# Designs tried in a protein design run: peptides against a protein of PDB entry 8BZL. Part 7

Target 1, 228 residues: chain A of PDB entry 8BZL
Amino acid sequence: SYDRAITVFSPDGHLFQVEYAQEAVKKGSTAVGVRGRDIVVLGVEKKSVAKLQDERTVRKICALDDNVCMAFAGLTADARIVINRARVECQSHRLTVEDPVTVEYITRYIASLKQRYTQSNGRRPFGISALIVGFDFDGTPRLYQTDPSGTYHAWKANAIGRGAKSVREFLEKNYTDEAIETDDLTIKLVIKALLEVVQSGGKNIELAVMRRDQSLKILNPEEIEKYV
Target 2, 242 residues: chain B of PDB entry 8BZL
Amino acid sequence: SRRYDSRTTIFSPEGRLYQVEYAMEAIGHAGTCLGILANDGVLLAAERRNIHKLLDEVFFSEKIYKLNEDMACSVAGITSDANVLTNELRLIAQRYLLQYQEPIPCEQLVTALCDIKQAYTQFGGKRPFGVSLLYIGWDKHYGFQLYQSDPSGNYGGWKATCIGNNSAAAVSMLKQDYKEGEMTLKSALALAIKVLNKTMDVSKLSAEKVEIATLTRENGKTVIRVLKQKEVEQLIKKHEEE

## One batch from the design tools (peptide; made by RFdiffusion4, then SolubleMPNN)

Design b1_p8_4_s3 (from b1_p8_4, 5 letters changed)
Fold by OpenDDE base, seed 3:
Structure b1_p8_4_s3 (fold): chain B 228 residues (1-228), chain C 242 residues (1-242), chain A 8 residues (1-8)
Amino acid sequence: as target 1 above (228 residues)
Amino acid sequence: as target 2 above (242 residues)
Amino acid sequence: SLADRLYE
């Protein structure tokens, strides 16, 4: 039986609700992030949009600011809350500091938010992990991951969700300087990584690309097929 | 009190929120609600289960609520929860209007409520709302719109969808018969009757057991109209003749 | 499944 106590340590030092939230993340569709030389790429497994559903309202990749975007795995409603808070913080930062957030800053903000929800008896943890990518104001591409515990790290490449293990194994083998030498190669790497777990080829993949000093671009299926 | 905190919706070892799932299950037992988006309008059709002769006719609609001049919703689930949420929707819409001197965009109203619903799944001492909603509306950004939300705080836009009893069957029928890009409000009404006739646990569909509201644009204004019983009867009759 | 609708 799971301990109904939300914020108590087990005798062996575990926060069960945090661990269980991590299990919730594993139920989410797969997301992958790769940092290239001058590009960051997010790829997600498309859940089969139900026939008659408006595709506009199904977004697994979202912009937090002009220079930062995020993919998540886990509870969609929880993700919306985090995204909204992050967007507000990005705007607030621009107003108060007069510069856009660094990717690390906004990741840390999100991580701190998540951590607070692990330490209150009146709240459950967020059931989401996130891949946060973007460019710092100095033009440096960044990739961060955060999990339900509020822990975050910088990555060259990573994956979250149901197929994350397989995708990570692929990336560990195939992520090289040569593999990310160009923007196109970086995109191709993400697609190949997702194809390890995604059935039916490129039609079930959504890709978002952010290049230096450019806005987030979501690739259409035709564009994705060019890389496959 | 600490005692209420213990009732917080929590994750199972498998990462599931059972209280949310149970709330969704409860909605499956509620009366059927349909939403259909057409080129020239959007409609809600809802099952009336409580036909009590002693009910005061003052309430024009049991399951369809006007939210503002540009939006309406239908509810499936716990009635008391539905009342709270519909009131909240009206308040949110009104606050927005007062603040910005323009009507709230449809999706923003939906998301605002969904954030509240989500909060009731995350904060201590609260249970999920046992309610799903269909929203119909018009705004200058996206025109006619149909949304669905559930107890988790998730929502989505739809061309046609169903909540409540036999919703899965209804959705299947909608998938078969909905003609994308060719749906008129008239055809949507006919489709609604067709689907309700098959999904409602009644031997014969009667106008007394169905509420239908349409949202259209006339002379640059949104018009929300609940169909009269006679109009619904005509729709049913037409269906029976085909 | 209902569970599948909660997660993305």
Scores: peptide ipSAE 0.269, ipTM 0.779, DockQ to the pose 0.751
Fold by OpenDDE base, seed 4:
Structure b1_p8_4_s3 (fold): chain B 228 residues (1-228), chain C 242 residues (1-242), chain A 8 residues (1-8)
Amino acid sequence: as target 1 above (228 residues)
Amino acid sequence: as target 2 above (242 residues)
Amino acid sequence: SLADRLYE
């Protein structure tokens, strides 16, 4: 059956393994990204950390470089592979080009990596989508999304994972210039968007912000509560 | 659903990797392994199922493996797979030591193996390893540590956890009795015995059926010790008296 | 479920 073949097109032109990988993403926790004027914000749904689990090891938002961070939805182990490759590329770029990567560059790199895994026999697609945010060297905030197919696009705001549809609908209605006029408003927008799918408020949300010329900051629960 | 379990590296229509899930399910039937993090050490406790009279007395541990001077692990699942993975862990640790002239950090060792596990879920012609591992270790960065990894290549840090048979029940018990910030190695050992006594479905827990290893720091050095049978007997006796 | 642990 065509649905079992990793790299074979169906008669109707579908790559089933890619589509099924996208279904894997939908099983992942919700992540949201929003580009503000001078800020980029990532928010993720915290799965109830088991009481005895070390929270340090459950992070769904990670830095790829000083100017780029990523959230993902889907297979955690797959994500780790992608993250590691991206980090290596970011460092390599710094060494060879003597500048940090642009957000688009590293997104394209990740997308290309994913695409290769859709076309190579003996490899299944990565079961992850990613939201990649950061600042270009010129200070421009960027948000990109990539999916298992290796496609990528720039966004003002987007969401991935199990609650992505609801969050996107919310963002489509509420993302306005007024809503992102300030950093605080942008953060509030992300929180409100996540609250569409996350129960019990700020305790179940992980939020990261990156401002121009600043490093990634993960907000603590108390800081998040101030925006709720 | 049944049609997609024959190939190891494909997604189901629902986006599931059934072979990985099945590997995890198989591990649920393996012998119980516990890990508990304490303030002054970390321990592994494992069910010993293969008690054969013809086993060589030199057999110290069936399920607990020393990886290097600062780390040990326990395994639940397919023994042959476990042997391959534990050997790989040792090799990774040694290569790191040779390259950097310092011991590999605990999490880095875990991650390195997890990347291998993940690869076996993504590349064709390979099956997932039918093994979950608990890792105990010490490094200068985070001190005493406990990790768990599964066939998917996912891992996490834990204060206490369990893999193998009746792991869910064991975890529930650990959640109830684990006292954060107040856990001594002594109390951890007692807790391990308590949990094993309830989860191993035996009428009476015996020292011959339990392997326990502790990892401590003495004089700035890591000490990994497998408890002697007599020591385990004493722990069991103490538990019965309570 | 075990499946839930694989997909985050």
Scores: peptide ipSAE 0.267, ipTM 0.805, DockQ to the pose 0.740
Fold by OpenDDE base, seed 2:
Structure b1_p8_4_s3 (fold): chain B 228 residues (1-228), chain C 242 residues (1-242), chain A 8 residues (1-8)
Amino acid sequence: as target 1 above (228 residues)
Amino acid sequence: as target 2 above (242 residues)
Amino acid sequence: SLADRLYE
């Protein structure tokens, strides 16, 4: 069966393993990214952590470098591999080129990595989508998305995971220049978007904010509640 | 792992390479791309299918890629595969320029990529690229040129051709309307709109759904220009009035 | 559709 084999073309020209990997992404918790004027915000739905599980062990939002962070949906183990390789590339770039990566550059790197896993023997596609945000050296905020196929695009706002459809619909209606006029409004937009799919309010949301020339900041629940 | 090297693209008993055929089938699901060679230039026209409201402004054409100062290409097929191949084309062109201090001839660039495509059909453990490309260019050897390549690594020069969705119908229309030796860039643009209007599964052709690039020579330099939306609208309007 | 995102 083509759908159970390595990533090969079906008779009708489909890559079923890639399509199924996209289905795996839909099983993941929701992540949202929004680009503001001088801010980039990532929000994720917190998974119900078992009482005995260390909450620090499962981060859906991680830094790739000082100027780039990523949220993902899908297989956590797959994400770890991608994150590690991306971090290595960011450091390598700093060493060899003597400048931080652009958000587009590291996105393209991740996309290329994913694409290779769709064309390599004995390998399955990565079961993850990622939202990659950050600032270029010139201070321009960027938001990119990658999917299991290795495709990537730049976005003003987007969502991935199980609630992505509803969140995207919300963002399509509510993302305006006025809605992102300030940093606070941009953060509020992300929170409101996540609340479309997250139950029990702001306690189940994790937010990361990156402002121009500032490091990634993970907001605590108390800080999040101030925006709700 | 060596264990999966056995799943190389192999010949069937009938001599068919099924994975290559299936890759070509995948191209049929992609948006339509066409190329037309004229006496005074060459053009690419491509369908834009994915218009999402939340996409960031695409400064560059989604389906038309500048390769160097003298060449551009359009892609039909798997987007991620396309990105890999277009990047490779740029690298090949750049390496040639650095080595020989002159731009790579158009056909040589096409052939170099075709060799890569072919390798992915012959070496074990890899699937073919699900991508076809149209290449437009100018060089001092052959002037304006149009090429097509497919997942097999095969390529050919064309006066006019089409890849992607409804490509067969488009090619038929091009054969009927293409006038050899009399094709101007202006007439080629009109022909492109005509063919796209008939082959795209859209009730009404709009400028938002079409990307067009022209390659011309001005003052001894190649000029690659992506038409503005307003220019495309004018072309569509002219077609509707005819 | 998901398929539409795969193809350019």
Scores: peptide ipSAE 0.051, ipTM 0.540, DockQ to the pose 0.050

Design b1_p8_4_s3 (from b1_p8_4, 5 letters changed)
Fold by OpenDDE base, seed 5:
Order: structure tokens, then C-alpha cells, then sequence
Structure b1_p8_4_s3 (fold): chain B 228 residues (1-228), chain C 242 residues (1-242), chain A 8 residues (1-8)
């Protein structure tokens, strides 16, 4: 039935729906993740909040568990589905395994979910990429990226969304051991990276920080301005 | 490309979901619905298009639905779709109440429905709901609240917003006249009438063509009230005198 | 009109 959303191979071996989902991601606002020595930092471009819109309801960075948080680029509604399922899995894991998930585990879960939506009849791919950061129980900071295809990789630093190319180029040049030597320097690196694509400075940046054995902290605008 | 707009919701080469966009376009043909958050309450004002002389004089709400004791919504879009979604909202709210012995928080109810909407944009053999909703409510977490959701499953909280016909113009007017932190329910009602008068596709605003509901707190209880026609007439009259 | 009843 031609009425079913089916991700199929093209004659040349491409999964067009997955590729097109990746194009949807590129329309999303920019997100950046950086792994420091003892810190993980997520930064996102704030879309201009419409006048009269409640900023509380516009979140691109969310916690999946106490030790894991995620930023995304692409379709917001799709992201919500992924986030909710990931949260449920994190809680389930705690109940069944009696330990929190590793960052890799939850990333793999999300990746698997995405992959299924690329192979199942009657489903379209998720139109989101995600940066997943956190700490494993051994205290190791982790950064992973997933895309609509369900692939995932570990990164030192990465970016997704419309400005990802420019941000990645910046990170490739500026991510050094010296640049992440301290938590503050790591935060500065993220801000500088985002400023490559974000206009009007710190007012249009949302920044989240997670340190070892600490909960996710979203920096307020005043705190961000200190690093600019 | 017409190839991507005539089938189950799939991505275009540019990453667009045309069926969702078309569903949103369909909502533009629906009657105007406004929501305004005030310090002492929240209101919905909706255009009533179905006026039949043979309708029993029993006060009925065409577009405003009570969801539970603490929440109401208004709908813009396909009537049949709206009926399905409003029923689902009531069921979700009731299930939550039964499970947790507390009323569902406003945002959670909105999110639950939005997840359903989203599913209809992702699963084959489904079409997006051709409905946008405004939600008004009160809960102990955030007090009075106003939310908007669309066919994509996206939602947001608002101080004031509009869906349906001429929504863009209405939103513009709301942006100009809404005073953050100083909005009383009385002033919100006046603002609603002002905006509807300019945005409704009618020559003259009449009480017969407008439904207004207010949500307030009295003695620690939520009160949802649909204004009587006479009350709406008075509001319109006051506006005309200004 | 029928159209008015179809879209609310």
C-alpha cells in the first residue's frame, strides 16, 4: 500500500527517508556538547521566544536521569517522544539492574529506538539528532551523539543543528587539552563555539553543566555573561 | 514536491512534513479562539459559527469543553477530530485521577495529548489531527496556566495567544495590548472582546457569535464558568462605548 | 453551513 510510510532502499542503496530526516535536523537550532575533564557541558541556541510565550515550556536541554542529560536538534515533538521513552528506560534500569544507566547504555537504547523507526513499516524516522552527556557510575564523563538513522558515536566534542558545521570547525581547531583544563575553560569553549553561529551574545544561549556527582545545572543568563 | 504531500506523513527532501503543515493550514479555516492569562484567572473566548434558530435555548458551548474540575479547552479545526481529542483529554485526566488520587497537572495533560498527536504524524496509515487546542487550567504547581497545541504535537505555554482564523492578526494585537503582570480578568475580558471584534470575519460582533469561559479560584476551588449571553452583550456594549 | 460544522 502506497499509503504507508515505508523507509526503503533506493536503487543506489540510499535510505532517503533517513537522509531527509537528517535534513530536518539541519533546520533545528544549534546544539553543542563538550566533554571536559570532570565536566560535561551542553549549549543550545535559544530561538527567539515569541512575546507572550512562557520560556519554561521551551526546553532543548533535558534530564534523562540524575546522571544523564540530552540536547536535541530537529522536530520538538519527536524529541519529546524519545525523551520520555529514555526516561522510562532509565527508571526501569534502576529498578531491574539496581544501578543507573551508563551514558552509553541509554544512548544505545535511544539509537535502537531510532533504528526501529527506520525499518518498521508504517513508521517514519525520527527527525532528531541528540547529544547525550553525563557521567558513568565510575565518574567518567561521556558525550554521545545519535542521528535519525540510529547510529551513535562517542565524542570529545560535537554539534548538531543548522550551525553544526561552523561550530564543529571551531571545535576542531580549538578543542585542546589546554582548552578543557578547567571547568570554567570548558564552559568558555562551549560559549565561544556557539557564538560562531548565535547572534546577540549570551542572551540567546542556554547552557547546562553537569559535574561529577552533581545534578544538571542550567546556567542563568547572568552566569553565562560572566564567561562572555 | 507533490509526491510527499499526498501520502502518509513522510519527510520531503527538504525535511518538511507537508501533511502536518496542511493540517495546520486547515485550522486556519476554523473560527477564532483566544486565550488570555490574567493574575486572577484565565479565559477562553471563541467564535461561535453554528447558530441555528432551532437549537434549544439551553446554554451550550460549541467550542469550549470542560475537561475536569481544574481545566477547560477550546478547539479550532475539524469538528470530528476535536471531539475525539476532547474525549481523550477527559479520559486521560480521569485515569490520572484514579491512579494517583490527585488531579493531573495541567502541563501533563497537555503533553499526554500532544504525544498522541505526534504519533499520528509518525505512524503510517494515520493522518495528523486537523485540530489546535487552547488549554486553560489551574494547578498547585504553576497556578493559572494557558497552553496551545497544534497538529504536530508541539505545545507551549502562553500569557495570551490565538488559534484559528486570523490568528496572526490576533496575536499581533495581543502583543500590543497585553500588559504583563498587570492583567486582571476584567481587563482580559475587555481585551478578548477587542481582539475578537477586529479578527472575527463578521461585520459586527454579537453575543450570539461569541463564547467566553473564565477559570477562577474561589475559596480554594477552581470555578469554570461560561458567561451568559447577557454578560457577553454587556462586554460588547462596553467596548463599543470606548 | 456544512463547512462551518466541519471546521470549528
Amino acid sequence: as target 1 above (228 residues)
Amino acid sequence: as target 2 above (242 residues)
Amino acid sequence: SLADRLYE
Scores: peptide ipSAE 0.048, ipTM 0.652, DockQ to the pose 0.042

Design b1_p8_4_s4 (from b1_p8_4, 4 letters changed)
Fold by OpenDDE base, seed 2:
Structure b1_p8_4_s4 (fold): chain B 228 residues (1-228), chain C 242 residues (1-242), chain A 8 residues (1-8)
Amino acid sequence: as target 1 above (228 residues)
Amino acid sequence: as target 2 above (242 residues)
Amino acid sequence: SISDRLFE
């Protein structure tokens, strides 16, 4: 049987492979994104890195461009493909349009890529969700989420992966203008949100911060502990 | 449930890629390959299972392949798949060299192959490669490096790791005995022998059943050397005396 | 598990 038609509609109108890809995302460690006033913060649950593994090669947060970062949940190898394609597009955009991508633009690009893999013969959906954060050229902080289906939306705060439900519930209760009044408070909000699902405190959290006109900064464990 | 086992690139209802998992399981039955990163070099040690008296002795390395002047790999899994992937690695490395007039960085070569592996898990009509690889290399960016990749297209850098038969036990032993920052190539070789002796399903470790390659830097050049049988014998003997 | 290694 030529498995050419991987993602097809069920009789009741479901795209099972897309739904199952969403289940794959839930197997990933938790990632959270929060948009502050002049800051965007990504936090991820650190997967237990094997003692002998090089930490450099285990990254759940990556830069797509100078003004855009992404965290993902799901299949690591799939994520790499998406990240690479996104990076190429960011560079291509700079060359052809002579401006960096907007966060919405690159999100839409990623979403379109994902959608194509749900409709192309002989391709399975990407088993990843992504939180895409950054700054537009006008200095506006943005947070987007995309799913295996290719659907994307803008968010104030969101979470993906295994503990996403609990984290989202926390954010729904605690995301206020007061809670994001300062950069530090925004960071603290992300940490508190992750601590809902992460065991053993700040040691199992990776945090990335992007401020206006600044590059992505990965916080070291000591910096994280200052907020806990 | 059986429908998801037969299709090569589909998610199960639980979000699993069973064909990839099965490929990884199959690798567990392959000969053991070890990689150990040292301060002054990196090594691969691989179990040699095909010992036939009629084999032409010219086959120096069955499981360790030189990829370019700065990288080598060992394979665990389906031999035919391994041959395809190792050839592809060589081609990628060569194309890069021709295009950029410099050797491909180690991680980029690994990533390039991993993208191919990943594609075989996502594009229909293809099955995953039933191969895991250990890569050793040197580049100007990160120095000596050890990587592991699996059928999913996932990879990671390692100080020491193992693929193939009894890999979990081997990794456990490596975790116990590997001393970060203090590992010399000499000590790494000894550790490799120690681990292989315990993980290989043989009564006695013999030089005929073990292939070892080292990657070092000499006078600003990478040297990849497959140890001679006599050298391996000496390592085994030394281990037996301790 | 093997499955756990595939996901991040």
Scores: peptide ipSAE 0.374, ipTM 0.798, DockQ to the pose 0.774
Fold by OpenDDE base, seed 3:
Structure b1_p8_4_s4 (fold): chain B 228 residues (1-228), chain C 242 residues (1-242), chain A 8 residues (1-8)
Amino acid sequence: as target 1 above (228 residues)
Amino acid sequence: as target 2 above (242 residues)
Amino acid sequence: SISDRLFE
């Protein structure tokens, strides 16, 4: 049926719908993730919240579980579906395995979900990439990225969305062991990276920090300014 | 471009979902719906476009629907789609009530429907719903609430917002006149009339062309009330005198 | 734009 979303190979071996979904990701605001020594940090470009909009309902960074959080770029509605599925899986895992998910596990789950939506005759790919950060139960900080294809990799630092290229270039130059030696330096690195693409300084940045054995903390604007 | 216009659930080369965008465009031609959150209540105001004398008065409200005892919504867009979605909202709310023996939280109801809307943008053989909704409600978690959702399955909470015809202009007016923290239901009603008077494509605002519902709390219970025409007339008259 | 509202 021509009415169905079909992700098929082109003659040259491309999955166009997947590639186009990747273009959708680039329309999203920038997100950056950095793995420090004992900290993981997500930073996002704040989309200008419309006056009279409740800020509570605008979330680019979300918790998947107590030990895992995610930032995304791309279609917001698609992201919600992925987030919900991931949250359910995290809870299910706790119930069945009696341990929280590893960051790799939940990333793989999300990646598998995305991949399935690239191989169905009646579904389009998810138009989102995600940065997934957290701590494994052994206390190891992790950062993963997944894209619409269902591919995922572990990273020291990465970025997604509109300004991702510039942010990645910055991180490639500035991510060193010295730059992440402390939690504060790691946070500062994320802020500096985002400032490469974010206009109007720290007011347009949202930061989430997760430290070992601590819950996700979203920094307020005043806290962010201390690092600028 | 035409190839992507004919398929409901595919990305364009630029990563756009044109069918969703077109659905949103269609809603821009629908009657205006306003929502305003106040300290002591929340309201919906909707334009009545189909004033046909032969319409059976059985339906108290054309555009405002009671979802449960604690929530109501207004719709802008394709009427048939709206009917389907409002029915789904009622079903979701009822299922939750049966399962948990308590009313569904407002945001959960909104998100449940938004997930359905999103599915119609991702699964083949389906077109997006040509409907945007405003939701008003009360729950024990967040009190009075106002939400907006669109064909994509996106939603957001609002202090005041507008969907349908001339929504951009209405939103601009709301931004100018909405006083955060000082909005009473009375002032919200006045603001609604003011905005509708300027945004509706009518020479004069009349009570026959406006539906208004308020959601308040009385004695620990939610009260959803559709204003009578006489009440709306009084609001209009008051506005004209200012 | 309408498109901008779809992405975050």
Scores: peptide ipSAE 0.351, ipTM 0.773, DockQ to the pose 0.804
Fold by OpenDDE base, seed 1:
Order: C-alpha cells, then sequence, then structure tokens
Structure b1_p8_4_s4 (fold): chain B 228 residues (1-228), chain C 242 residues (1-242), chain A 8 residues (1-8)
C-alpha cells in the first residue's frame, strides 16, 4: 500500500502521490501558453463563473511580477500558496539583486518549492501545474511549464489541465514560424487552440497578453471576439 | 477506493482529496447561512438551531461573529472548528492593525485564513476544518464585500451566496431573484427572508430561529448591527403578507 | 459536484 504514503517509492520506482497530483491537475480547466516572437500569450478556459460570483476573485491568470505572469491548472488553494511565494521571491530578487527575475529563475524557484513538497514526510505534493510566461530583462520572451513533481522545461507552446492533450496536439500541428509571425497571429493561435476544447467561443476564454516592455494585459471579451 | 477516505493529506488515484470533500459534505448538513450584497450595505442571515431555554447567557448571536470594526462572518459546520477560525481571524485583523495602523483589507483577511485552511489540507497530521464561512465587510478599496470560503482554502467574492443546508437550492433562488445594481439593503433583507423560508427545514419561519446582521456605512464609519428579534419578526410578517 | 469546486 505504498500509494498511501506521501514520500515513498513503490517497489517499481513510482512516486504515486506525485502521479496522483498530476491527475489532480487534469481536473482543472485548460490553460494554454504560446511564445511568439515578441509576445507571450496565456489563454484559459473560463470555468462557468456562477452568475453571482465576483469575477475579480476568479482569476486563473495572475501576475507574479511586472515581467512575469502565470496560469495554473489544479487545486485553486494550492495555486494561491505557490503564487504568493513566487511573488515574494520576485520582490526579494528585485531588492537584493536590483534586477527583476528571469522567467527561468522564478520557474526554477517554483519548481524547487514543488519538489520539496514531494520529499517532505509531512506534506503532500502541490496539486497544480503552471504555465509561466514573461520577458527576461534582455527582452527575450519565455514560456515555461512546471508540474507537481517540480519538473520544469522551456516551451514554444504548451497546455495544462483537462483538455491539455487535445490542445497540445493542435499546437504540435499548427505552431509554425508563420503562425507566430505577428502578435495578432500568435493571439489567434492561442484562441484557436483553446477552441479545441472550449465551447461557446470567446465568451468562455480569458486571454492575457504580454508584449516586450509592456505590462500584462487581459483582453476583454470584445477584444477576443475580434480574433475569432 | 476507500483506502484514501481516511487519510487527510493524500491524493486518490484520480487526484481527489476525499477528506476535503467529506468536510464540505458535512457542512452541507449544517445550519443555513446566507450573504447578500447590496448597494448600500451587506447582510448575513443564519439559521439558529440551538434554542435552549436553560441557556444562562442569551448570546446575541450564535453564528454571526464580529471580526473587527469593518468585518463580520457567519459559519456553517463544526462549532469548535468555527471558534478556532473566528478567533484566528480576529487575531490576524488585530496584528495587521498594529503593524500598519490601518484596518486589514477584507480580501486580505479572508485569504490569510484561507491559507491556514489550505495548510490543514496539505500538511500531515492535520484534518481539514469542517467549516465554511461567509464574510461581510467594508474597506476603502472595494467598498462593501461578501466572500465565501470552504475547507479547501478556496474562496470567492459574491453578490449573494449560501452555505450549509440546502445551499444549492438557496443559491438557485438567489440567482433568480437577485437584481444586480438594483439591490438595496431593504430588498436584500426581504430576499434573505424569502430564501430562508424556503430552504430551512422548518414548517414556519420564526424570528427565534433566524439571526440577521447588517453592515452599513454611517458618517464614514462602518456599523455592524444584529437585528433585534422584533425587527426580524416584522420582516417575516411582511413576507407572509406578500 | 463537490470535487469540481476544488479545481480551477
Amino acid sequence: as target 1 above (228 residues)
Amino acid sequence: as target 2 above (242 residues)
Amino acid sequence: SISDRLFE
């Protein structure tokens, strides 16, 4: 019954709690990230916000710093913990190093945090994956993905959550240099990718765009419809 | 598999946290609590189940707690857990006030507690709190606010919502009758009575079984008031006449 | 479902 313990290997070398945490991620709504030439785009499936719920408090996309934003899939409460830690680190880095974090740096920090929770005998893994996008100080756009194990990689495009497989398949087929030649085309690619799994078009999509030397912009529904 | 049902900090093979789900299920059997946001205030309405004549102290409010001068909450779930969490909320609010010489923003207080709740779902040797909370408050950032939190540490802002017994039905009724942008506190009170009358497992709604608190602004100050029994009776009477 | 409320 090794799968009942948080930090033990099975006889065949599996960390079941980590794998199960990955299954938790699949229960989250879909998020997609795409790196363009001079743009990074995050798109998320809007979970049907209850009519009386304040939309402000339901955000799947958040800023970690001025130059970095993140989308997640999985346990919402777990995500909040990770986001808070990451934000603190971003500010700390600015204070101590006098420069904003690189996207890789903050991703590695988050990954390390997650990894530690897989080895602590008193903690379960985080039930979240994250897409982390932004710009390095030199203006290079970056996209990273991290999972409950603490593994992270750089991507051109990726997806997480319940529809991730279908979205990834779409991206594998359609991500070309031509498809990301312009900012608008890049945005369109993200929308098209999400539409593989999201019903009712732009109304159920939240889209965030970060351009070089610009702050995170969340597109309104009208703006999204222009790309549909 | 039931093997995951009894452990607090493990994922099931399908990625579920059963103990959190079970805590939420348990809350579904607790007394009903409603929250409604209006243009000129916010209110909590809670079912009072324990009316015992031999109680020495008639507590003005059993389920509604003042947290600070600008916030109050209501609780559905395990009473002992509720006491711990409400005390923690008060402590957090006071510590913030001491540190910053300003009242804690409403959402920040909610998130602080939610982080604690979340921790009890992730750290070994702990069980989830069997408590959901509704928070009402005012701050200079967002004005009147209503929040809901659950055992997972998740929370959200609401125009109107319900926790506890028959919460789903209550939420449905609120969705039907809540008019965004047109809700006065008076209308909100009437709506609260209407919903409670339908969702409480009582033959007849009585003032003794309902606690209502309102949060308003008067002369630049927050006023939290628990309605007197007579006031609640009047609200019920008005509802019965409609 | 209760489970659905835990995930985003």
Scores: peptide ipSAE 0.354, ipTM 0.775, DockQ to the pose 0.783

Design b1_p8_4_s4 (from b1_p8_4, 4 letters changed)
Fold by OpenDDE base, seed 5:
Structure b1_p8_4_s4 (fold): chain B 228 residues (1-228), chain C 242 residues (1-242), chain A 8 residues (1-8)
Amino acid sequence: as target 1 above (228 residues)
Amino acid sequence: as target 2 above (242 residues)
Amino acid sequence: SISDRLFE
């Protein structure tokens, strides 16, 4: 039944549902990732939390494992599915291989999951892009990006969501070895990048930092203001 | 484009899921349901629309469902869809209890159902559930909790919120009158009546048209109680006297 | 808008 064929090629070779899923990503708030020398930093634009909403339940940055975290842009519910699947895989990997996943491994897993949803009848693509950061067991910091198509690449720095273009342009100009020479400078770079698109300064920014052999740390607003 | 709103699981060129949006719109026409978190409990207040004289005088809940000993929910939307989802919630909670020998944490139950909802937005041959839910519960991790979920499979925790008819107006009123950290269950009940009186599509609020359930802790146990009609009448009367 | 509520 053609009604089950959601993602098909157009006559000119386009996968429109994948392209439209990419448009869905652009409706998400901005996320930025930067790989430093010994640090990875995720920054996200805080969506205005409605009065009376519990902020705890609004998370754009999440841990996948002790050594990997992810930020996303796009459909919130879709993201939850991907996150849960990734978490399960991380735990499964620890049990079966007796080592934590590499950042590349879990990225590839997520990418493969997304790709399957672009090729399976009766499934629409995931409407999310993700920035995946962390440390491999050898201590190497990593940053990857995935999109709805299931493609993934390693990056020094990147951005996703509605303000991604402006943020990327900023990063292209300002990402230098000097700019990431220290952890603090790396954090500052992320903040400055986000400030290109975020209004009202540090109050609307959430930052997560992961250092080698350390757990994910979400900075509080006071800590963020120190860098502004 | 009508081409993209007629199919259940496709993106529009702008990246929208119209069937999900339409499901959410449909819920806006359902009876009003409120949830309010207090320091000493949490409550649901829902509009009862199915009033028939031939209904057995046995107290029934049209929109409020007990899920387990520690959780209840209210529904806004398609009744048949609601029945399916509430049954699923009970099954999920029971399976968890059997597997772990502990009651399911509130958020986990909500998330489990939300994953099901999400699936119905992503897989072909399925339509979104035309139902939003409010969840009230208690667990040892976060104490009293209030959650809201919608057809997309998205959810959030709330101090107070509303779904169904005139939900936006209700939420606005809740924002104005809700006092964080100072809300007692008694004050929450009064607030619920106040908001329902203004948001329900009725000329006069009556006890027969309102269902209220409270969730409290007594002697280390969760108590879920549906208020009797007389109790609701008293609440309405008190509001009218103010 | 309803649409805005679906995205983060």
Scores: peptide ipSAE 0.351, ipTM 0.779, DockQ to the pose 0.752

